# Designs tried in a protein design run: peptides against a protein of PDB entry 2YKT. Part 47

Target 1, 231 residues: chain A of PDB entry 2YKT
Amino acid sequence: SRSEEMHRLTENVYKTIMEQFNPSLRNFIAMGKNYEKALAGVTYAAKGYFDALVKMGELASESQGSKELGDVLFQMAEVHRQIQNQLEEMLKSFHNELLTQLEQKVELDSRYLSAALKKYQTEQRSKGDALDKCQAELKKLRKKSQGSKNPQKYSDKELQYIDAISNKQGELENYVSDGYKTALTEERRRFCFLVEKQCAVAKNSAAYHSKGKELLAQKLPLWQQACADPS

## One batch from the design tools (peptide)

Design b1_p22_1_s1 (made by RFdiffusion4, then SolubleMPNN; from b1_p22_1, 9 letters changed)
Fold by OpenDDE base, seed 3:
Structure b1_p22_1_s1 (fold): chain B 231 residues (1-231), chain A 22 residues (1-22)
Amino acid sequence: as target 1 above (231 residues)
Amino acid sequence: LEEVLKKIKELEKKIKELKEQI
């Protein structure tokens, strides 16, 4: 029936969230933690590289013929430090505003969805059973009427059961339709939340890249001239 | 309900057609 088809669709939406979306989201969080760890590793490795660059700048500053190149090397290391500070701010936001919030949400969601699906199934079954009972009683009444010497005695009751069946069928169809809309809304809300959190990450990433581009664009021409114009 | 079901079936058909083109 149309109500049975819509019921199957509703259950499939809840199952898709629980069995596909939530496991995939847990994997996404795990991959995010791996990416964060790798970026922290880059931060640490970069610090070692630019600390070594500072040491080369110290040696240049101690030389007789390369003192000005010492200042250039120090500026290169300082610009890197500023870019790295911006990356650390982005990583804090990535952890606190994306990963932690997704992790909290996915942990609570399993219980919520199970309860929501169970509530829907219980009420759908209750309405279905009430409809089936009315249909069974109508069938029983018609059998009694066919065996009776006075069939007109049952005509009013037959009309009442037909009306009750029609009303219960309409109520079941409406309930299942609303259930399907609710399930689709729950699915959409989860994807929208992911998109919104990823937009925040994209904004922070854009700020990091913009700051790096700005600082390097400002200083790079000066650094490129340092070897061509010895002072 | 019939309009909603019809629209769903049409969307499912379009998704299937798109998947077959890939």
Scores: peptide ipSAE 0.005, ipTM 0.370, DockQ to the pose 0.027
Fold by OpenDDE base, seed 5:
Order: sequence, then structure tokens, then C-alpha cells
Structure b1_p22_1_s1 (fold): chain B 231 residues (1-231), chain A 22 residues (1-22)
Amino acid sequence: as target 1 above (231 residues)
Amino acid sequence: LEEVLKKIKELEKKIKELKEQI
């Protein structure tokens, strides 16, 4: 029936969220944490590299013929430090605005969805059982009428059951239809939340890339000329 | 929301058509 098919679709939406979306989201969060850790590792490794570059700059500054190149090497290290600071800010946003918030949502969601599905199933079954009861009583009444010498005695009661069945059928269909709309809205809300959080991360990532581009564009011409301009 | 509602209406129509074929 229409109501049975719509009921099946509704249950499948909830099951898809619980059995497919939420596990996939947990995996996404785990991969995000791994990515965060790797980027933090890059920042740490970069510090060691540019600290070593500073040491080369110190040696240049102590030389008789390469003093100005010491300043260039220091500037290179400083610009990199500023770029890494922007990366750290992006990582904080990545952690706080995406990973933490998704982790909080996915942890609470299993219980919420189970309760929502159970509530829907309970009410759907209640309405279905009430309909089935009326249909069974009508069938029983019709059997009694067929065996009676006065079938007209049961006509009014038959009409009452027919009306009750019609009303209960309509109520069940409306309830299941609304349940399906609700389930689809719940699914969409979860995807929208992911998209919105990813947009915030993308904005902060853009700031990191823009700052790096700006700093390097300002200094690189100067650094490229440094060896051609003896002091 | 409008797209979701449209999809729901389309599915409701398909379900009705399937019911009428049974």
C-alpha cells in the first residue's frame, strides 16, 4: 500500500543515517585528526629547518664579505615563521570549528535517531493496528449479516465501520507522509551542517594561503637580487 | 527545502501509481 511503502522509505532514511552516514562521519573525523597531526608535524619540522637557516644567517653576518646575505637569510626565516603562524591559526580553526563540533554531534546523534525512529515506529504501528482492528470488525460484521434473516439490521453499523476505516486510513497516510518529510529534513540538516563547517575551514585556509602569498611576493624580489648587489 | 519537498511529492506520486497497479 501507499502507507506501507512510505513507511518503508521513512525507516530506510533513519537507517541510512545511523548505519551509513554516522559511521562515515566518524571516519571523516578520524582522518581529519590524522591530517591535523601531520600538519602539526610539518610545523615542527619546519621550525628545525628554519632555525638551522638562522644559524647560516648568523655565520653570514660574521663573515667579512657576506654580511648583507645574513640579513636576507634572517628575513627568509622570519617570513616562514609568519607563514607557519598562519598555518597554526588555520589548524586551530580546523580543530575547533570542524572536528570538535562534528565529534560532539555524531556522539549524540545515535541516541537521538534511535529514539526518533522508535517514536515514529510506535505511533505508526498504533495507527496501523487501529485500522486493522476496524477492518477485522467490519469483516466480522459482514459475515454475521450474511448469515442473518434480517441483513438490514446491520447496515448502519457497517457504514460506521466503513467511515472509521476511511478516516483511519487517511490519518495513517498523513502521519507516514509527515514522518518521511521529517526524516529527509533530518538527513539534509546533517549534510548542511557538514558543509557549513567545511566552509568555515575553507575561509581560514584561504587566509593562510593569502598571507603566505603576500609575504613571499613582497620579499622574493629582494632576496633574488641579494647576490648581485655586493655591499 | 523546496527541492526536498519536490522530491517528496514525486515519490508520493510514484507510490500512488504503484498502489493503483496492485
Scores: peptide ipSAE 0.006, ipTM 0.394, DockQ to the pose 0.029
Fold by OpenDDE base, seed 2:
Structure b1_p22_1_s1 (fold): chain B 231 residues (1-231), chain A 22 residues (1-22)
Amino acid sequence: as target 1 above (231 residues)
Amino acid sequence: LEEVLKKIKELEKKIKELKEQI
């Protein structure tokens, strides 16, 4: 029946969220944590490299003929420090605004969805059972009427059961339809939440890249000229 | 029917509680 088909569709939406979306989201979070760790590793390694560059700048500053190049090397290291600071801020946002929030949501969501599905199933079954009962009672009444010398005695009761069956069928169909819409809305809400959090990440990433580009674009011409100027 | 209604109400309460935690 249409109701049974829509019921199966509704259950499948909940199952898809629970068995496909949520596990995939957990994997996404895990991959995000790996990415965060790698970027933190880059930041650490970069610090060592640019600290060594500062040491080269110190040596240049101590020289008689290369003092100005010392300042250039210090500026290079400082610009890098600023870029790395921006990366660290991006990573904090990535952690706090995406990973932590998704992790909290996905863990609680499994319990929520299980309860929501169970509620739907319980109500759907209850309405179905009530319909089946009325149908069974009508069938019993019809059997009694066929065996009776006065079938007209049961006509009013037959009409009442027919009306009750029609109403209960309509209620069941509406309930299942609303259940399906609700399930689809729940699915959409989860995707929207992911998109919104990823938009925040994208914004923070854009800020990092912009800042790095600006700083390097400002200083690079100066650094390129430093060796051309006679000391 | 009463037992089913009771279960539904319990599930509704649980859903509400879980929503408040999310």
Scores: peptide ipSAE 0.030, ipTM 0.669, DockQ to the pose 0.017
Fold by OpenDDE base, seed 4:
Structure b1_p22_1_s1 (fold): chain B 231 residues (1-231), chain A 22 residues (1-22)
Amino acid sequence: as target 1 above (231 residues)
Amino acid sequence: LEEVLKKIKELEKKIKELKEQI
């Protein structure tokens, strides 16, 4: 029946969240932690590289013929330090605003969804059983009427069962339909939360990239000119 | 499905409004 199909669809939405979405989200969080660790490693390695660049700048500043290039090398290292500070801020946000919040939600969600599905199944079954009972009683009444010398005696009661079945069928269909909408809303809410958190990450990433672009665009022409200028 | 999605969006809006009141 249409109600049975809609019921199956509803259960499948809950199962898809529990068995596909949530495990995939846990994997996404794990991959995010790996990415964070790698970026932290980049930040650490970059510090060593630019500290070494500062040392080259010191040597240039001590030279007679390359003194001005010392200042350029120091500026290059300083600009990089500022870019790395923005990266560290982005990483902190990535951890706190995405990974931690997703991790907290996914751990609580399995228990919630199991309870929600169980509630829906219990109420759906209760309504289904009540409908089946009314249908069975109507069938018994019709058998009694066919065997009776006075079938008109059962006409009013037959009408009452038909009306009761129609009402219970409508109630079941509405309940299952609402259950399906609720399940789809639960699924969408989870995707929306992921999108919203990823938008926050994207905003912070944009700030990092913008700052880097701004600083480099401002200084790069100056650094290029320093190599062309005679000492 | 489109009707269901429309109703979902309406419900999401209501839920958001309710969350902002808390």
Scores: peptide ipSAE 0.017, ipTM 0.463, DockQ to the pose 0.046

Design b1_p22_1_s3 (made by RFdiffusion4, then SolubleMPNN; from b1_p22_1, 9 letters changed)
Fold by OpenDDE base, seed 2:
Structure b1_p22_1_s3 (fold): chain B 231 residues (1-231), chain A 22 residues (1-22)
Amino acid sequence: as target 1 above (231 residues)
Amino acid sequence: LDEVLAKIKKLEEEIAKLKKEI
């Protein structure tokens, strides 16, 4: 029936969220944590490299003929430090605005969805059972009427059961339809939340990339000319 | 019917609680 099909669709939405979306989201969070760790590792490794560059700048500054190149090397190291600071800010946002919030949501969501599905199933079954009961009583009444010497005495009760069946059928169909819309809304809400959090990360990532580009674009021409102008 | 209604009510309360925590 239409109601049975819609019921199956509703249950499948909840199952898809619980069995496909939420596990995939947990994996996404895990991959995000791995990415965060790798980027933190880059920041640490970069510090060592640019500290060594500063040492080269110190040696240039101590030289008689390369003093100005010392300042260039220091500027290179400083610009990179600024870029790494922007990366660290992006990573904090990535952690706090995406990973932590998604982790909190996905942990609680399994319990929520289980309860929501169970509620829906309980109410759907209750309405179904009430319909089946009315149908069974109508069938019993019709059997009694057929065996009676006066079938007309059951006519009013037969009409009452027909009306009750019609009403309960309509209520069941509406309930299942609304249940399906609710389930789809719950699914959409989860995707929207993911998109919104990813947008926040994207904005912070854009700021990191913009700052890096700006700093390098400002200084790179100066550094490129430093060897052409012997003091 | 009363048992079913009681069960539904309990589930509604649980859902409402969990919605506040999420």
Scores: peptide ipSAE 0.033, ipTM 0.670, DockQ to the pose 0.017
Fold by OpenDDE base, seed 3:
Structure b1_p22_1_s3 (fold): chain B 231 residues (1-231), chain A 22 residues (1-22)
Amino acid sequence: as target 1 above (231 residues)
Amino acid sequence: LDEVLAKIKKLEEEIAKLKKEI
């Protein structure tokens, strides 16, 4: 029946969220933690590289003919330090605003979806059972009427059951239809939340890249000039 | 019917609680 098909569709939406979306979201969080760890590793490795660059700047400052290049090398290391500080701030935001919040939500969501599906199934079954009962009583009434010497005695009661069946069928169809819309809304809400959180991360990442570009664009011409003009 | 309604009500309360936590 139309109601049975719509019921299966509704259950499939909940099943898709529970068995596909939520496990995939857990994997996304795990991959995010791996990415964060790799970026932290890059920051650490970069510190060692630019600390070594500072040492080259110290040697230039101690030289007889390259003192001014020492200051350039120190500036290069300092600009890098500022860029890495911005990266660390972005990583803190990435952890606290995306990963932690998604991890908390996905764990609670399993319980919520289980309860929501059970509620829907319980109400759907209750309406179905009430319909089946009315249909069964109508069938019993018709059997009694066929065996009776006065079938007209049951006519009003037969009409009442027919009307009750029609009403209960309509209520079941409406309930299942609304259940399907609700399930689709719950699915959409989860994707929207992910998109919104990822947009916040993208904005923070854009700020990091913009700051790095600004600092390098300001200093790079000066560093290039220091190499071109022998003192 | 009364038992079913009681179960539904309990599930509604649980859902409402979980929605506030999410």
Scores: peptide ipSAE 0.033, ipTM 0.669, DockQ to the pose 0.017
Fold by OpenDDE base, seed 5:
Structure b1_p22_1_s3 (fold): chain B 231 residues (1-231), chain A 22 residues (1-22)
Amino acid sequence: as target 1 above (231 residues)
Amino acid sequence: LDEVLAKIKKLEEEIAKLKKEI
């Protein structure tokens, strides 16, 4: 029946969230944590490299003929520090606004969805069983009427069961329809939350890339000229 | 019917609790 098909669709939405979406989201969070760790490792390694560059700048500043190149090397290290600060802000946002919030939700969501599905299944079955009972009673009544010398005695009761079946069928169809809309809304809400959190990360990532581009574009021509113009 | 209603009520309470924790 249409109600049985829509019931199967409703159950499949909940199963898809529980068995496909949530495991995939856990994997996404794990890959995000690995990416964060790798970027933190890059940050640490870069600090050592630019600290060594500062040491080369110190040596240039102590030289007789390369003093101005010392200032260039210090500027290169300072621009790197500013770019690194923007990266650290992006990483904090990535951790706090995306990973932590997704992790908190996904841990509890399996229990929530299991309870929601069980509620829906319990109410759907209850309405279905009540309908089946009325249909069975009507069938029994019709069997009694066919064997009776006075079939008109059962006519009013037959009409009452027909009306009750029609009403219970309508209630079941409405309940399953609303259940399907609810399940689709639950699925959509999870995707929307992921998109919104990823937008916040993208905004902070854009700020990091913009700041790095701006700082390097401003200074790079000056640094390139420093070797051509001996002071 | 009473057993079904009791089960529904218990599930509703569990859902309401879990919604506050998420």
Scores: peptide ipSAE 0.033, ipTM 0.644, DockQ to the pose 0.017
Fold by OpenDDE base, seed 4:
Order: sequence, then structure tokens, then C-alpha cells
Structure b1_p22_1_s3 (fold): chain B 231 residues (1-231), chain A 22 residues (1-22)
Amino acid sequence: as target 1 above (231 residues)
Amino acid sequence: LDEVLAKIKKLEEEIAKLKKEI
């Protein structure tokens, strides 16, 4: 029936969230933590590289013919330090605004959805059972009427059961329909939350990249000129 | 059903709290 089909669809939405979405989200969080760790590793390695670049700048500053290149090398290291600070800020945001919040939600959500599905199933079954009972009673009444010498005696009661069945069928269909809409809304809310959190991370990432681009675009011509035209 | 409802309500409250904290 239409009600049974929509019931199956409703259950499948909840099952898809619990069995597909939530496990995939846990994996996404795990991959995010791995990515964060790798970027932190890059940060550490970069520090060593640019500290070594500063040392080269010191040597240039001590030279007779390359003093101005010492300042250039120091500026290169300083610009990198500023870019790296922006990366660290982005990583803090990535951790606090995305990973932590998703981790907290996915744990609660599994338990919530299990209970929500169980509630829906319980209420759906209760309404279904009540409908089935009325249908069974109508069938019994019709059998009794067919065996009676006065079938008209049961006509009003038959009509009452028909009306009751129609009403209960409508109530069940409405309940299942609302259940399906609710389930779809729950699914959409989870995707929307992920998108919103990823947008926040993307904004912070864009700020990091923009700052890096700005600093390098400003300084790079000057550094190139220092090699071409020693002062 | 009552037990399920109570459990859902509790979890909804927890989720609502979490939403305010983040």
C-alpha cells in the first residue's frame, strides 16, 4: 500500500543516516585529524627551514659584498613566519570549529536517531494494529450479517466500521507522511550543518591563502630587484 | 513508548544544550 511504501521509505532514511552517513562522518573526522597532524608537521619542518634561511642571512650580513642580501633573506624568513602564523590560526579554527563539533554531534546523534526511529516504529505499529483490528471486526460483522435472517440489522454498524477504517487509514497515512518529512528534515539538517562548518573552515583557509599571496606579491619584486641591482 | 519518549526527550535536551555550547 501507499502507507506501507512510505513507511519503508521513512525507515530507510533513518537507517541511511545511522548506517551510512554517521559512519562516513566519523571517517571524515578521522581523516580531518590526520590532515591536521600533517599540517602541524609541515609547520614544524618549515620552522627549521626558515631558521636555516635566517642563518644564511646572517652570513650575508657579515659579508663585504652581499650585505643587502642579508636583509632580503631576513625578510623572506619573516614573511614566511607571518604566513605560518596564519596557517596556525586556520588549523585552530579547523580543529575547534569543525572537528570537535562534528565529533560531539556524531556521538549524540547515533543514540538520538535510534530512539527517534524506535518511537516512529512504535507509533506507526500502534496505529497500524488499531486499523487492522477495525478491519477484522468489519469482516466478522459482514460474516454475521450474511448468516442472519435480518441483515439490515447490521447495516448501521457496518457503516460505522467503514467510516472508522477510513479515518484510521487517513490518520496512519498522515502520520507516516509526517514521519517521512521529519526524517528527510533530519537528514538535510545534518548535511546543512556539515556544509556550514566547512564554509567556516573555507573562509579561514581563504584568509590564510590571501594573506600569503598578499605578502609575497608585495615583497617578491623587491627581492628580485636586490639581486639585479645591488646597493 | 513512554520509555522511548523519555529517552528521546533527554537526548533532544542534550543536543539542544550542545547546540548552544558550540
Scores: peptide ipSAE 0.034, ipTM 0.693, DockQ to the pose 0.022

Design b1_p22_1_s4 (made by RFdiffusion4, then SolubleMPNN; from b1_p22_1, 10 letters changed)
Fold by OpenDDE base, seed 2:
Structure b1_p22_1_s4 (fold): chain B 231 residues (1-231), chain A 22 residues (1-22)
Amino acid sequence: as target 1 above (231 residues)
Amino acid sequence: LDEILKKIEELEKKIAELKKEI
C-alpha cells in the first residue's frame, strides 16, 4: 500500500543517517584531525627554516659589504612569522569551531536517532494494529450477517466499522506522511549544519590567505629593490 | 549538549508511554 511504501521510505531515511551519514561524519572528523596535525607539522618545520634564515641575516649584518641585506633577511623571516601566526589562529578556529562541535554532536546523535525511529515505529505500529483490528471485526460481522435470518440487524454496525476503518486509514496515512517529512528534515538539518561549519572554516581560511598575500605584496617590492641597489 | 540530552529523555519517555498503550 501507499502507507507501507512511505513507511519503508521513512525507516530508510533514519537508517541512512545512522549507518551512512554518522559513520562518514566520524571519518570526516578523523581526517580533519589528521589535516590539523599535518599543518601543525608545517608550522614547526617552517620555524626551523626561518630561524636558519635569521642566522643568514646575522651573517650579512656582520659583513662589511652586505649589512643592509641583513635587515632584508630579518624582514623576510618576520613576515613569515606573522603568516604562521595567522595559520595557528586558523587552526585553533578549525579545532574549536568545527572538529570539537562535530565530535560532540555525532557522539550523541546515534542515541537520539534510535529513540526518534523507535517512537515513530511504535506509534505507526499502534495505528496499524488498530486499523487491522477494525478490519478483522468488520470481517467477523459480515460473516455473522451472511448466516443470519435478519441481515438488517447488523447494517448500522457494519456502517460504523466501515467509517472507523476509513478514518483510521486516513490517520495512518497522514501520520506516515508527517513521519517521512520529519525524517527528511532531520537529514537536511545535519547536512546544513555541516555546510554552515565548513563555511566558518572557509572564512577563517580566506582571512589567513588574505593576510599572507597583503604582507608579502607590501614587502616584496622593497626586498627586490635591495637586491638591485649596489652597496 | 544539554538540549540534546533533554530531547533524548523526552523521546524515551514518550516511547515508554506508547508501549503501555499497546
Scores: peptide ipSAE 0.015, ipTM 0.451, DockQ to the pose 0.022
Fold by OpenDDE base, seed 1:
Structure b1_p22_1_s4 (fold): chain B 231 residues (1-231), chain A 22 residues (1-22)
Amino acid sequence: as target 1 above (231 residues)
Amino acid sequence: LDEILKKIEELEKKIAELKKEI
């Protein structure tokens, strides 16, 4: 029946969230933590590289013929320090605004979805059983009426059962339809939350890249000229 | 987080009520 098909679709939505979406989201969080750790490693390695660049700038500043190149090397190191600070801010946001919030939600979601599905199944079954009972009673009444010498005695009761079956059928169909819409809304809400959090990450990443581009575009022409100026 | 926990508790309570009516 249409109701049974829609019921199966509803259960399949909840199953897809529990068995496909949530495990995939846990994997996404794990990959995000790995990415965060790798970027933190890049920040640490960059510090060592630019500290060594500062040391080269110190040596240039101590020289008689390359003092101005010392200032250039210090500026290069400082610009990269500012870029790395922006990366660290992005990483804090990535951790706090995406990973932590997704992790908190996914841990609780299995229990929530299990309870929501179980509620839906219990109410659907209760309505289905009540409908089946009315249909069974009508069938018994019709069998009694066919064997009776006075079938008109059962006509009013037959009409009452037909009306009750029609009403219960409509209620069941509406309940299952609303259940399906609710399940699809639950699925959509989870994807929307992921998209919204990823948009925040994208904004922070854009700020990091913009700051780096701006600083380097401003200074790079000056640094390129430094070797062309006669000492 | 507190809202999700509250919703879980509400759902669990409603399931328990529905099981008593069946």
Scores: peptide ipSAE 0.020, ipTM 0.518, DockQ to the pose 0.022
Fold by OpenDDE base, seed 4:
Structure b1_p22_1_s4 (fold): chain B 231 residues (1-231), chain A 22 residues (1-22)
Amino acid sequence: as target 1 above (231 residues)
Amino acid sequence: LDEILKKIEELEKKIAELKKEI
């Protein structure tokens, strides 16, 4: 029936969220944590590299003929430190605004969806069973009427069951239809939340890349000139 | 950068519109 098909569709939406979306989201969070760790590793490795660059700047500053190149090397290391600080700020936002919030939601969502599906299934079954009961009683009444010498005695009761079946069928169809719309809304809300959080991450990443580009673009001509100027 | 920010703003607007329809 139309109601049975729409019921199956509704259950399939909830199952898709619980069995496909939520596990995939947990994997996405895990991959995000790995990415965060790798970027933190880049920051740590970069510190070692630019600390070594500072040491080269110290040697230049101690020289008789290369003191100005020491200042350039220190500026290069300092600009990189500022870029890495901006990366660390982006990583904090990535952790706190995306990963933590998604992790909290996905853990709560399994319980919520199970309860929502169970509530829907219980009420759908209750309405279905009530309809089936009325249909069964009508069938029993019609069998009694066919075996009776006075079939007209059952006519009013037959009409009451027909009306009850019609009303219960309509209520079941409406309930299942609303259940399907609700399930689709629940699915859409989860994708929208993911997109919104990823947009926030993209803005923070854009700010990091912009700051790095600006700092390097400002200083790079000066550093290039320092090598061309005859001490 | 400006193109990326514009795309993000467009997506945010679209999400806000989609939330009103729900």
Scores: peptide ipSAE 0.025, ipTM 0.543, DockQ to the pose 0.446
Fold by OpenDDE base, seed 3:
Structure b1_p22_1_s4 (fold): chain B 231 residues (1-231), chain A 22 residues (1-22)
Amino acid sequence: as target 1 above (231 residues)
Amino acid sequence: LDEILKKIEELEKKIAELKKEI
């Protein structure tokens, strides 16, 4: 029946969220943690590289013919430090505003979806059973009427059961239809939340890249000039 | 978080009520 097909579709939406979306989201969080760890590793490795650059700047500052290049090397290291500080702030936001919030939600969502699906199934079954009962009683009444010397005695009850069946059928169809819309809304809400959180991360990442570009663009002409000028 | 927990509890209560009516 149309109601049975729509019921199956509704259950499949909940199953898709529980069996496909939530496991995939857990994997996404795990990959995000790996990416965060790698970026932290880059920050650490970069610190060692630019600390070594500072040491080269110290040697230049101690030289007779390259003193001004020492200041340039120190400025290069300082600009890098400022860029790395912006990266660290972006990583804190990535951890606290994306990964932690997704992890909390996906953990709670298993219980929520199981309860929501069970509620829907229980209420759908209750409405179905009530319909089946009315259909069974109508069938019994018709059998009694066919065996009776006075079939008209049962006519009013037959009409009452027909009306009750029609109403219960309509209620079941509406309930299953609303259940399907609710399930699709629950699925959409989860994707929207992921998109919104990823947009926040993208904005923070854009700010990091913009600040890095600004700092480097400001200083690079000065550093290039220092290399062109004979000391 | 608290809103989600409250919704879970409400759903669980409603399931229990519906099971008693059957």
Scores: peptide ipSAE 0.012, ipTM 0.423, DockQ to the pose 0.022

